# Ledger of designs, part 56: peptides against a protein of PDB entry 1EBD

Target 1, 138 residues: chain A of PDB entry 1EBD
Amino acid sequence: KASYEGKVAAEAIAGHPSAVDYVAIPAVVFSDPECASVGYFEQQAKDEGIDVIAAKFPFAANGRALALNDTDGFLKLVVRKEDGVIIGAQIIGPNASDMIAELGLAIEAGMTAEDIALTIHAHPTLGEIAMEAAEVAL

## One batch from the design tools (peptide; made by RFdiffusion4, then SolubleMPNN)

Design b2_p17_2_s4 (from b2_p17_2, 11 letters changed)
Fold by OpenDDE base, seed 4:
Structure b2_p17_2_s4 (fold): chain B 138 residues (1-138), chain A 17 residues (1-17)
Amino acid sequence: as target 1 above (138 residues)
Amino acid sequence: SAEERRKQALEKIKELA
């Protein structure tokens, strides 16, 4: 967010019109395990009256996580029930800080859980967990 | 255009938010 705002400011100084207009701004905590979030939390969506599916998939069921012996945590997708659009994601676990970018992109592009579910992810990777969580949301 | 696509996506996401 700050980096993007800095870019907008630079463009403004240069005399170019620019605006900050994101649906999803990521938040990352580089703890152990890492925590990352983008878009709505489940409760935030509910508080705003959005009917959502919270699709959760554990790293304990992810092949790469098992191979790494790092299976703590989960990925959660917050999916709007009306149209299947992804409106939020939370990751607690290995590589969460990098993995959140995929979901940020998905949210900004207005993608659905189906879009992610139908996207082939490399095997075996931690990133497959996004696909698996998306399948849960279907 | 990319701008049009993004605008459409934003509207889609914000519809119930």
Scores: peptide ipSAE 0.020, ipTM 0.557, DockQ to the pose 0.092
Fold by OpenDDE base, seed 2:
Structure b2_p17_2_s4 (fold): chain B 138 residues (1-138), chain A 17 residues (1-17)
Amino acid sequence: as target 1 above (138 residues)
Amino acid sequence: SAEERRKQALEKIKELA
């Protein structure tokens, strides 16, 4: 976040047009398990009057997490019900700090849950959890 | 066990659907 804001500021100082979209700025806590978030939380969306689907998928159901014996936590997708666009994501679990990047990209690009659900993820990987959560949102 | 956790997780997913 600080790096991104600094880059925007530097571009502004240099006279280049720039904008900050806070929806796509991730927040990470390197705890055990790791925590990561980007975009809207479910309640934030509801408070703003956005009808959302909150799709939750646990690491306990993920093949790679099972193989690693690291199955605590979950991934939650916050999906706008009207059009299926992903507007937020939260991850508590292994590799959350890195996996949030895919979802940040998805939000920034205006992708839908269907886009992620139909994207082939390698098996077995922790990253499959994003695909599985996206399928739940359909 | 990991297998039991997976089973429970899958059941919870079905409940959410």
Scores: peptide ipSAE 0.000, ipTM 0.298, DockQ to the pose 0.023
Fold by OpenDDE base, seed 5:
Structure b2_p17_2_s4 (fold): chain B 138 residues (1-138), chain A 17 residues (1-17)
Amino acid sequence: as target 1 above (138 residues)
Amino acid sequence: SAEERRKQALEKIKELA
């Protein structure tokens, strides 16, 4: 966030039109396993009266995670039921710190679970879990 | 085993779906 805002500010100072206009700020903890989050948590959405689907897929079911013998944790998508739009995501597991970027992009773009489910993800990869979780939300 | 973990995970997913 700070880095992004700094870039925007630098562009503005340089005389180029630019503004901060973002929705989702990622949060990452470089622990073991890594933790990452962007957008709404399930309970936050519920507290605000948003009817959501919490779609969860475990790394224990991911082929790359199995191959790496690193299968702790899961990916969770928080999906608004009304229109299928992804409004949050949490990852606990291998490479969560990098994998959260795809989901941040999805949220910023207003993408749906279907959009991710229909996006081809390389096999076998950790990132494939995003597609699997999206399929759970359908 | 990894195979058993996968099996258990998949079964859990099926239960939730």
Scores: peptide ipSAE 0.006, ipTM 0.351, DockQ to the pose 0.023
Fold by OpenDDE base, seed 3:
Structure b2_p17_2_s4 (fold): chain B 138 residues (1-138), chain A 17 residues (1-17)
Amino acid sequence: as target 1 above (138 residues)
Amino acid sequence: SAEERRKQALEKIKELA
C-alpha cells in the first residue's frame, strides 16, 4: 500500500496525474502455520449489512497438503450472496503468504466464486484449495 | 451419476468445515 501510494505521488509531482483506487490490501503473518488475509472478514461484511457466504475448505482435504504432511488450517472465501462476487479471503496453512495473491487479484478484478471454481488448478497443489473453497460457495 | 456424487460430496464438506 505505502509503496503503491508512493509511486502515485511521485508521478503526480512529475506532472502525470494518477489516482489510487484499490480494495484488496493483503495482510500476512509469517508464523507456523502462516496466516494471510485480504478484503473483508465475514463478520466485517455482516456488520456492514452485506449478506455473505463464508465458504471454508480445510487443508486436511487437500492432496498436496496430505502428501507434505502439513494439513493444519483452512481457506475461507467471503462471497457476496447477491452476485457471487468474492469480497474477502483468509488462509491459515501452508504457503498462505503466497497463495493469498491469487485471491487478492480475484477481489480487485471483481471476480465471482464461479470464476475461481472454473479455473483449473494444477493437481496436486496447495493452490487447488482456492478452487475447492470456491465450489463450496456455489 | 458422477455429477450427483460430486454434489453430495461437496455438501458433506460444507457440513464438516
Scores: peptide ipSAE 0.012, ipTM 0.358, DockQ to the pose 0.028

Design b2_p17_3_s3 (from b2_p17_3, 10 letters changed)
Fold by OpenDDE base, seed 2:
Structure b2_p17_3_s3 (fold): chain B 138 residues (1-138), chain A 17 residues (1-17)
Amino acid sequence: as target 1 above (138 residues)
Amino acid sequence: MEEELKERREKLKELRE
């Protein structure tokens, strides 16, 4: 966040048109387990009158997480119900700080849960959890 | 695909307004 805001400020000072869009800025807490979020939380979307599907998939069901003996947590996708567009994601678990980048990209690109579900993820990886959560949202 | 992604992105922008 701060790094992005600094870039926008520098661009504005340089005379370039710039705006800050906070919706797709990731927030990360490097705890154990790690916590990461981007875009809308489920309740935030509901409070704004957006009908959403919250699709959740646990690390305990992921082959890589099992192999690493690090299975705490889950990934949650917040999907707009009317068109399947991903508008938020939260991850609690191993490598959440890196895994959130894929979902930030998906949100910025206006991708749907179907787009993620139909994307082949390497096996076995923690990244497959995003695909699995997307399948839950369909 | 490209036009569809563009349309989806515009829908998300509208949501952010």
Scores: peptide ipSAE 0.017, ipTM 0.482, DockQ to the pose 0.669
Fold by OpenDDE base, seed 5:
Structure b2_p17_3_s3 (fold): chain B 138 residues (1-138), chain A 17 residues (1-17)
Amino acid sequence: as target 1 above (138 residues)
Amino acid sequence: MEEELKERREKLKELRE
């Protein structure tokens, strides 16, 4: 957030068109395992009256996680039921800090679970877990 | 949904021009 805002400020000072237009800010904890979140948590969405699907997929079922012997945790997608739009995501597990970027992009672009499910992810990768969770949401 | 995505993409493009 601060780094992005600094860039926007620098561009504005330089006289370039610049705007802050984000709908989600990632939050990362560099623990072991790592934790990352972007957009709504399931309970936050429910508290606001949004009907959601919480689609969860465990790293224990991910081929790359198994190969790395690092299978703790999961990815969760928070998907609005009305239109399938991804409104939040949480990751606890290997490379969560980097993997959250894909889901931040998905939220900013207004993508659906189907958009992620239909995106081919390289095999075997940790990133496949996003695709797997998206399939659960369908 | 498809129209919403299109509108979002156009908005983002305009903000960055």
Scores: peptide ipSAE 0.020, ipTM 0.552, DockQ to the pose 0.144
Fold by OpenDDE base, seed 3:
Structure b2_p17_3_s3 (fold): chain B 138 residues (1-138), chain A 17 residues (1-17)
Amino acid sequence: as target 1 above (138 residues)
Amino acid sequence: MEEELKERREKLKELRE
């Protein structure tokens, strides 16, 4: 957030068109396992009256996580029930800090769980877990 | 481009059913 706002401020100072235009800001804790979040948590969405599906997939079922012997945690997608749009995501597990970027992009672009489910992810990768969680939401 | 992408997505959904 601060880095993005700094860029916007620099552009404005330089006389270029500048606007703060973002929907979702990632939050990361560089612990072991890593924790990352973007957009709504499930309970936050419910508190605002949004009907959501919380689709969860464990790293214990991911082939790359198994090969790395690092299978703790999960990925969770928060999907709006009305239209299937992804409005939040949480990751606890290996490489969560980098993997959250795909989900941040999906939220900013207004993508659905189906859009991620229909995207081919390389095999075997940790990133496949996003596709698996998206399929759970269908 | 937007309409082309929409048509592609619909086609892929139909193939999944």
Scores: peptide ipSAE 0.021, ipTM 0.591, DockQ to the pose 0.045
Fold by OpenDDE base, seed 1:
Structure b2_p17_3_s3 (fold): chain B 138 residues (1-138), chain A 17 residues (1-17)
Amino acid sequence: as target 1 above (138 residues)
Amino acid sequence: MEEELKERREKLKELRE
């Protein structure tokens, strides 16, 4: 957030048209396992009256995580039922700090779970877990 | 743009069934 706002400020100071226009701000905890979140948590969405699907997929079922012997945690997608739009994501597990960027992009772009489910992810990768969770949401 | 994306998504969905 602060880094992005700093960029916007720098652009504005330089005389370029710039504005803060973001929906999804990632939050990362560099613990072991790593934790990352972007957009709504399931309960936050429910508290706001948004009907959501919480689609969860465990790293224990991810081929790359198994190969790395690092299978703790999961990815959760928070998907709005009305239109399938991804409104939040949480990752606890290997490479969560980097993997959250894909989901941040998806949220900012207004993508659906189907958009991710239909996106080819390299095999075997940790990133496939996003596709797997998206399929759960369908 | 939006209609093109929708059409593309539908096509991809059909191809993957």
Scores: peptide ipSAE 0.022, ipTM 0.557, DockQ to the pose 0.045

Design b2_p17_3_s4 (from b2_p17_3, 10 letters changed)
Fold by OpenDDE base, seed 4:
Order: sequence, then C-alpha cells, then structure tokens
Structure b2_p17_3_s4 (fold): chain B 138 residues (1-138), chain A 17 residues (1-17)
Amino acid sequence: as target 1 above (138 residues)
Amino acid sequence: KEKELEERRKKLLELRK
C-alpha cells in the first residue's frame, strides 16, 4: 500500500494521471508462520450481507510443505456464492507473503474459484494450495 | 459447483482436440 501510494504521489507530482484504485490491498505480517490477507475476511463479507463460501485448505496436505517440513497453517478463500467470484483470501503458512500476490491478482481481475481450480499449478509447489482451496469452494 | 467444474473441464478437453 505505502509503496503504491508513493508511486501515485510521484506520478501526480510529475503531471501524470494516476489514482489509488485497487479493489484489494494486501496486508502481510512477516511472522513465523507468515500471515497474509487480501480482500474480505469471511466475517466482514457476512457483516455486509454477502453470502460467501469460506474454502480452507491446510498446508499439512500440501506436498511441497511436507517436503519442507513446514506444514503449519492454511489458505482460506472467501468466495461469493452468487457467482463464484473470489472476494478475499487469507494465508497463514510458508511463503504467505509472496503467495498472496496470485490471489490479489485473481480478486482484482474478478476471477472465480473455477478459474483458479482450472489453472495448472506447478507440482510440487506451495502455490498448489490456492488451486486446492479453489477446488474446495466448488 | 463440482458438477459445473466437470462440465467446464469437458469443454476444455473438446477445445484441445
């Protein structure tokens, strides 16, 4: 957020049209395990009257996480039931700070859980957990 | 949703022929 706001400010000062117009701004805590979030939390969506599916997949079931002996945590997708659009994601676990970017892209592009579920992820990777959670949402 | 996914997978397989 801060880096993007700095870019927008610099562009505005330079006379270029620029705006802070993101649907989803990621938040990261560099703890062990790392925590990352983008878009809606499940409860926030519910509080706004959005009917959602919260699809959770554990790192303990991810082949790469097992190979790394780092299996704490999970990925959660918050999916709008009406159209299957991803409106939020939370990751607690290995490489959460980097992995959140895929889900940020998915939210900004208006992608569905189906779009992620049908995207081939490299095997074995931590990133496969996004595909697995998307399949849970279906 | 799972049924819809399977239908989409079938369509993708048809497009790859």
Scores: peptide ipSAE 0.023, ipTM 0.607, DockQ to the pose 0.030
Fold by OpenDDE base, seed 2:
Structure b2_p17_3_s4 (fold): chain B 138 residues (1-138), chain A 17 residues (1-17)
Amino acid sequence: as target 1 above (138 residues)
Amino acid sequence: KEKELEERRKKLLELRK
């Protein structure tokens, strides 16, 4: 957040057009397990009257997480029910701080859960959990 | 949505031939 706001401010001072959208700014806590979030939480979307699917997939069901013996937590996608567009994501688990970037990109690009579900992820990886959560949303 | 996914996967397989 602070680094992004600083970049936008620097661009504005330099006379370049810029915009800040706080929905698209990731938040990360480098704990064990790590926590990361981008976009809407499920309850925030509901409070705004958005009908959402909260698709959750646990690290305990991920082949790479099992191989690493690090299976705590989950990935959650917040998907707008009307059109399947991803509007938020939360991750608690291994590598959450890096994994959130894919989902931030998906939200910024206006991608659907179907787009993620149809993207081949390398096997076995922690990143496959995004694909699995996207399939849950379908 | 799961049925739509399966149909789309079939189309992708045809495009990869």
Scores: peptide ipSAE 0.023, ipTM 0.607, DockQ to the pose 0.028
Fold by OpenDDE base, seed 5:
Structure b2_p17_3_s4 (fold): chain B 138 residues (1-138), chain A 17 residues (1-17)
Amino acid sequence: as target 1 above (138 residues)
Amino acid sequence: KEKELEERRKKLLELRK
């Protein structure tokens, strides 16, 4: 956030039209396991009257996580039921701090769980867990 | 694995509404 806002400010000062136009700000805790979040939590969506699916997939079922012997935690997608749009994501597990970027992109682009589920991820990778969680939402 | 991915893709496409 701060880096992006700083870039926008620098561009504006330089006379280049630029605006801060984002809908999702990632939050990361560099713990062991790492924690990352972007967009809505399930309860936040419910409190705003959004009907959601919370699709969760465990790292214990991910081939790369098994190979790394780091299988604690999960990825959760918060998916709006009306249209299948991803409105939030939470990751607790290996490389969560980097993996959240894909989901931030998905949210900013207005992608659906179907879009992620149909995206081929390299095998075996931790990133496959996003695809697996998206499939759970279908 | 490629065959598995293709089969998976076909199943997911069938779920499209």
Scores: peptide ipSAE 0.026, ipTM 0.596, DockQ to the pose 0.033
Fold by OpenDDE base, seed 3:
Order: structure tokens, then C-alpha cells, then sequence
Structure b2_p17_3_s4 (fold): chain B 138 residues (1-138), chain A 17 residues (1-17)
């Protein structure tokens, strides 16, 4: 947030078009396992009257996580049921702090679970879990 | 695709207000 707002301010000072129009700010806890979140939690969406699908996939079913012997946790996508748009994501598990960036990008771009499901992810990687969770939401 | 994504993003921004 602060870095983005600083860039917007610098652009305004330089006489360029400037707007703060971000949708999602990532939050990370560097614990073991790591925790990361962006956008809506499932309950927050429900409290606002948004019908959502909470699509969850465990690291225990991810080939890279198995190879690393680090299979604790999961990825969760919060998908708006009306149109399949991703409005939130949570990750508890290996490399959650870096992996949340893909999902932040997807939310900011207004992408759907289908867009992620149809994106080829390298094999074997932890990142495949995003594709697997997206497929659960279909 | 580009126009559709922009419309979806705009809809999400309105929802967050």
C-alpha cells in the first residue's frame, strides 16, 4: 500500500495522471507455516451479502509440497458466485508470502476462476495449487 | 478480453465502495 501510494504521489507531482484505484492489499505473516491473504475472506463477503464459492485445495495433494516434505496447509479462493470473479484468497503453507502475488494480480485485473484454471502452471511447482483451487471453483 | 477485464475490475471497485 505505502509503496503504491508513494508512486501515485510521485506521478502527481511530476504532472502525470494519478489515481489510487487498487482493490486488494496483501497481508503476510512470516510464521511457520507462512500465512498470506488478499481481498475478501469468505465470512467478510457473506457479511456484505455477497454469494461466494470458497474453493479450497490442500498442499498435501501438491506434488512439489510432497517432494519438499512440507505439506501443511491449503490455498483458498473466494469466488463471487454470480460471475466467477475472484474477490479474495488465503494461503497457509510453504512460500505463501510470494505465492499470494499471483492471486493479488488476478483480483486487481478482475479475473475469474476460469482464467486461472486455464493458465498453465509449471510442473512440479507449489504454484500449481492456485490452478487446482480454481478448478474446484468451476 | 481486455475490455471485458476492465469492466469486471470496474464492477469490483464499485462493490468495494
Amino acid sequence: as target 1 above (138 residues)
Amino acid sequence: KEKELEERRKKLLELRK
Scores: peptide ipSAE 0.018, ipTM 0.519, DockQ to the pose 0.917

Design b2_p17_4_s1 (from b2_p17_4, 9 letters changed)
Fold by OpenDDE base, seed 5:
Structure b2_p17_4_s1 (fold): chain B 138 residues (1-138), chain A 17 residues (1-17)
Amino acid sequence: as target 1 above (138 residues)
Amino acid sequence: DLEARAVRIMELGRALR
């Protein structure tokens, strides 16, 4: 947030129009397990009248998480039902602080759950959980 | 559980922004 706001301010001073998208700004808690979020929470979307699918996939079903003996938590996608667009994501588990960046990119680009489901992820990786959660949303 | 608590903490943190 603060670093992004600093860039927006610098761009404005340079005469470039820029806006802060507070929906696409990630939030991270470096706990054990790590917690990360970007975009809408499921309840926030519902409170705004957005009809959503909450697609959840557990780290206990991820091959890399099993190999690391770190299987606590899940990835959740918040997907708008009307068009399949990803509008939010939450991760609790291993490497959540770095994994949230892929989902932040997907949200900023207006990608669908299908776009992520059709993206080949390397095996075995923690990143595959994003693909698996996207498949749950279809 | 821990997961539900973590989600709720993050949701509350977002609501306070």
Scores: peptide ipSAE 0.168, ipTM 0.749, DockQ to the pose 0.038
Fold by OpenDDE base, seed 3:
Structure b2_p17_4_s1 (fold): chain B 138 residues (1-138), chain A 17 residues (1-17)
Amino acid sequence: as target 1 above (138 residues)
Amino acid sequence: DLEARAVRIMELGRALR
């Protein structure tokens, strides 16, 4: 957040068009397991009157997480039911702090759960869990 | 549970940013 705001401010001072959009600002907690979030939480979306699908996939079903013996947690996608657009994501588990960036990109680009589900993720990887959660949302 | 705890931590973390 602060680093991005500093960049936007510098661009504005230089006379370039700049905007701060906080929709896809990641939040990370470097705990064990790691916690990461971007966009809406499920309850936050509901409180704003957005009808959502909360698609959850556990690391216990991820081949790479099993191979690493690090299977605690899950990935959750918050998907708007109207159009299938991803509006939020939460990750609790291995490499959550890095994996949240893919979902931040997806939210900023206005991608759907279908876009992620149709994106080939290498097998077996931790990142594959994003595809699996997207398939749950379909 | 783990989810409820993690959600609370992340929500609090966002509110502090």
Scores: peptide ipSAE 0.173, ipTM 0.748, DockQ to the pose 0.040
Fold by OpenDDE base, seed 2:
Structure b2_p17_4_s1 (fold): chain B 138 residues (1-138), chain A 17 residues (1-17)
Amino acid sequence: as target 1 above (138 residues)
Amino acid sequence: DLEARAVRIMELGRALR
């Protein structure tokens, strides 16, 4: 957020038209394990009356996490049931701070869980956890 | 619980923004 707003401000100072237009802002805690979130938490969506699927996939089921011997945590997708649109994601695990970027892009673009499930992810990667969680949401 | 702790930490982080 602040870095992006700083860029918009710098562009405006330089005389270039720019606007802060975003749907979701990532939040990261660089703990061990890392924590990252974007968009809605499951309970926040429920409190707003949004009917959601909370699809959870553990790092312990991922080939890259196993190979790294770092299998603590999970990825959770928050998917709106009406249209399958991803409205939130939470990641607790290795590289969560980088993995959240794909899901931030998906939310900003209004993508569905199906869009991610049908996207080929490289094997073996931690990024495959997003695909696996998207498949759980179908 | 790991999830509940992580949610709490992230909620606290939002309150500072």
Scores: peptide ipSAE 0.143, ipTM 0.725, DockQ to the pose 0.038
Fold by OpenDDE base, seed 4:
Structure b2_p17_4_s1 (fold): chain B 138 residues (1-138), chain A 17 residues (1-17)
Amino acid sequence: as target 1 above (138 residues)
Amino acid sequence: DLEARAVRIMELGRALR
């Protein structure tokens, strides 16, 4: 946010139109394990009356996380039931701070859980957990 | 619970931005 706001401010000062309506601003906490979030939390969506699927996949079931001996946590997708559109994601685990960018892109693009499930992820990778969580949402 | 703690930390971190 702050870095982006600084860029938007610099662009505005330079007289460039800096109207970017972002749907999804990532939030990252560099703890151990790392925590990252983008878009809606499950409870937030429910409180707003959005019917959601919360699809959760654990790092303990991810081949790369096992190989790294870093299997704490999970990825959660918050998927709108009406159309399968991803409206939020939370990652607690290894490389959550970087992995959240894929899900931020998916939310900004209005992608569905099916779009991610059908995207081939390299095996074995931490990022493959996004595909696995998307399959859980189907 | 790890999830509840992490959600709370992320919500607090987002509120501070």
Scores: peptide ipSAE 0.163, ipTM 0.740, DockQ to the pose 0.041

Design b2_p17_4_s2 (from b2_p17_4, 8 letters changed)
Fold by OpenDDE base, seed 4:
Structure b2_p17_4_s2 (fold): chain B 138 residues (1-138), chain A 17 residues (1-17)
Amino acid sequence: as target 1 above (138 residues)
Amino acid sequence: SFEERVVAIMELGRALR
């Protein structure tokens, strides 16, 4: 957010139109395990009256996480029930800080859980956990 | 659980922004 705000400010100073209304700004905590979030939290969505599915998949069931012996945590997708659109995601686990970008893209593009579930992810990778969580949401 | 507490803290952090 701060980096984005700095870029917007720099572009404004340079005389370029800088207003992009992003739906989702990622937040990352570089702890162990890493924590990352983008878009809605489940409870936030519920508080706003959005009927959601919280689809959770653990790193303990991810082949790459097992191979790395780093299986703490999970990926959670917050999916709007009405249309299957992904409106939020949280990751606690290995490489969460990088992996959140895929989900940020999905949210910004208005993608559904089905879109992610049908996207082939390389095996074995940490990233395929997004596909697995998306399948849970279907 | 620990994971639930972490999510709660993350959400709290968002709310404080």
Scores: peptide ipSAE 0.195, ipTM 0.776, DockQ to the pose 0.037
Fold by OpenDDE base, seed 2:
Structure b2_p17_4_s2 (fold): chain B 138 residues (1-138), chain A 17 residues (1-17)
Amino acid sequence: as target 1 above (138 residues)
Amino acid sequence: SFEERVVAIMELGRALR
């Protein structure tokens, strides 16, 4: 966020119009396990009257997490029921700080759970958890 | 659960920004 805001500020100082879009700004805590979030939380969406599906997939069911012997946590997708658009994601687990980037991109681009589910992810990777959670949301 | 508590803390952290 600070880096992005700094870039926008630099562009503004240089006379280039730019806007700060906070739709897909990630928040990360580099703890063990790592925590990362982007977009809506499930309860936040509900409080705003958005009907959502919260699709959850555990690291313990992922081949890469098993191979790494690091299976704590989960990925949660918050998907708008009306159109299947991903509006939020939370990750608690290994490499959450990097894994959140794919979901930030998806949210920023207005992608659906189907888009992620139909995207081929390399095997075995932690990234497959996003695909699996997207399939749960369908 | 532990996971639910972590999510709640994350949500609170966002609300404070």
Scores: peptide ipSAE 0.189, ipTM 0.772, DockQ to the pose 0.037; fails the geometry check
Fold by OpenDDE base, seed 1:
Structure b2_p17_4_s2 (fold): chain B 138 residues (1-138), chain A 17 residues (1-17)
Amino acid sequence: as target 1 above (138 residues)
Amino acid sequence: SFEERVVAIMELGRALR
């Protein structure tokens, strides 16, 4: 966010049009386990009257997490029921700070849970958990 | 659960901005 704001300010100073506000700004806490979020939380969406599916998949069921002996936490997708569009994601677990970028991209692009579910993820990787959570949302 | 509490804290942090 701070880096983005700095870029917008620099562009404004340079006489460029103001950047369009992004739909999703990631938030990361480099704790153990790491925490990352982008877009809507489930309760936030509900409070705004959006009917959502909260699809959760645990790292305890991810092959790479098991191999790393780091299985604490989960990935949650917040999916709008009307059209299947991903509007939020939360990750608590290994590599959450980097893994949130895929979901940030998906949200900004207006992708659906089906788009992620049909995207081939390398095996075994932590990133497969996004595909697994997307399948839960279908 | 612990995980639910962490998510709630993250959500509160966003709401306070």
Scores: peptide ipSAE 0.174, ipTM 0.766, DockQ to the pose 0.037
Fold by OpenDDE base, seed 3:
Structure b2_p17_4_s2 (fold): chain B 138 residues (1-138), chain A 17 residues (1-17)
Amino acid sequence: as target 1 above (138 residues)
Amino acid sequence: SFEERVVAIMELGRALR
């Protein structure tokens, strides 16, 4: 966040129009398992009156996680029911700190769960769990 | 559950920002 704000400020000073958008700022805790979040939490969305689907998929069902013997946790997508747009994501598990970037991109681009579900993810990979969670939301 | 507690902590941390 601070790095992004610094870049925006530098561009503005240089005479380039710029804006700061905080919709999809990631938060990461480098614990074991790692924790990462971006956008809305389920309860946060509900408190704001947004009707959401919380689609969760466990790492225990992910082929790469099984192969690595690192299966604790899950990926959760928070999807707006009216249009299927992804508005938040949480990951607790292996490589959560890197995997959150895909979901941050999806949120910033206004993508739907269907967009992620229809995106081919290599098998077997940890990242494939995003596709699995997206399918749950459909 | 453990998962519910972790999510709650993450959400609380975000709400305090």
Scores: peptide ipSAE 0.187, ipTM 0.773, DockQ to the pose 0.035

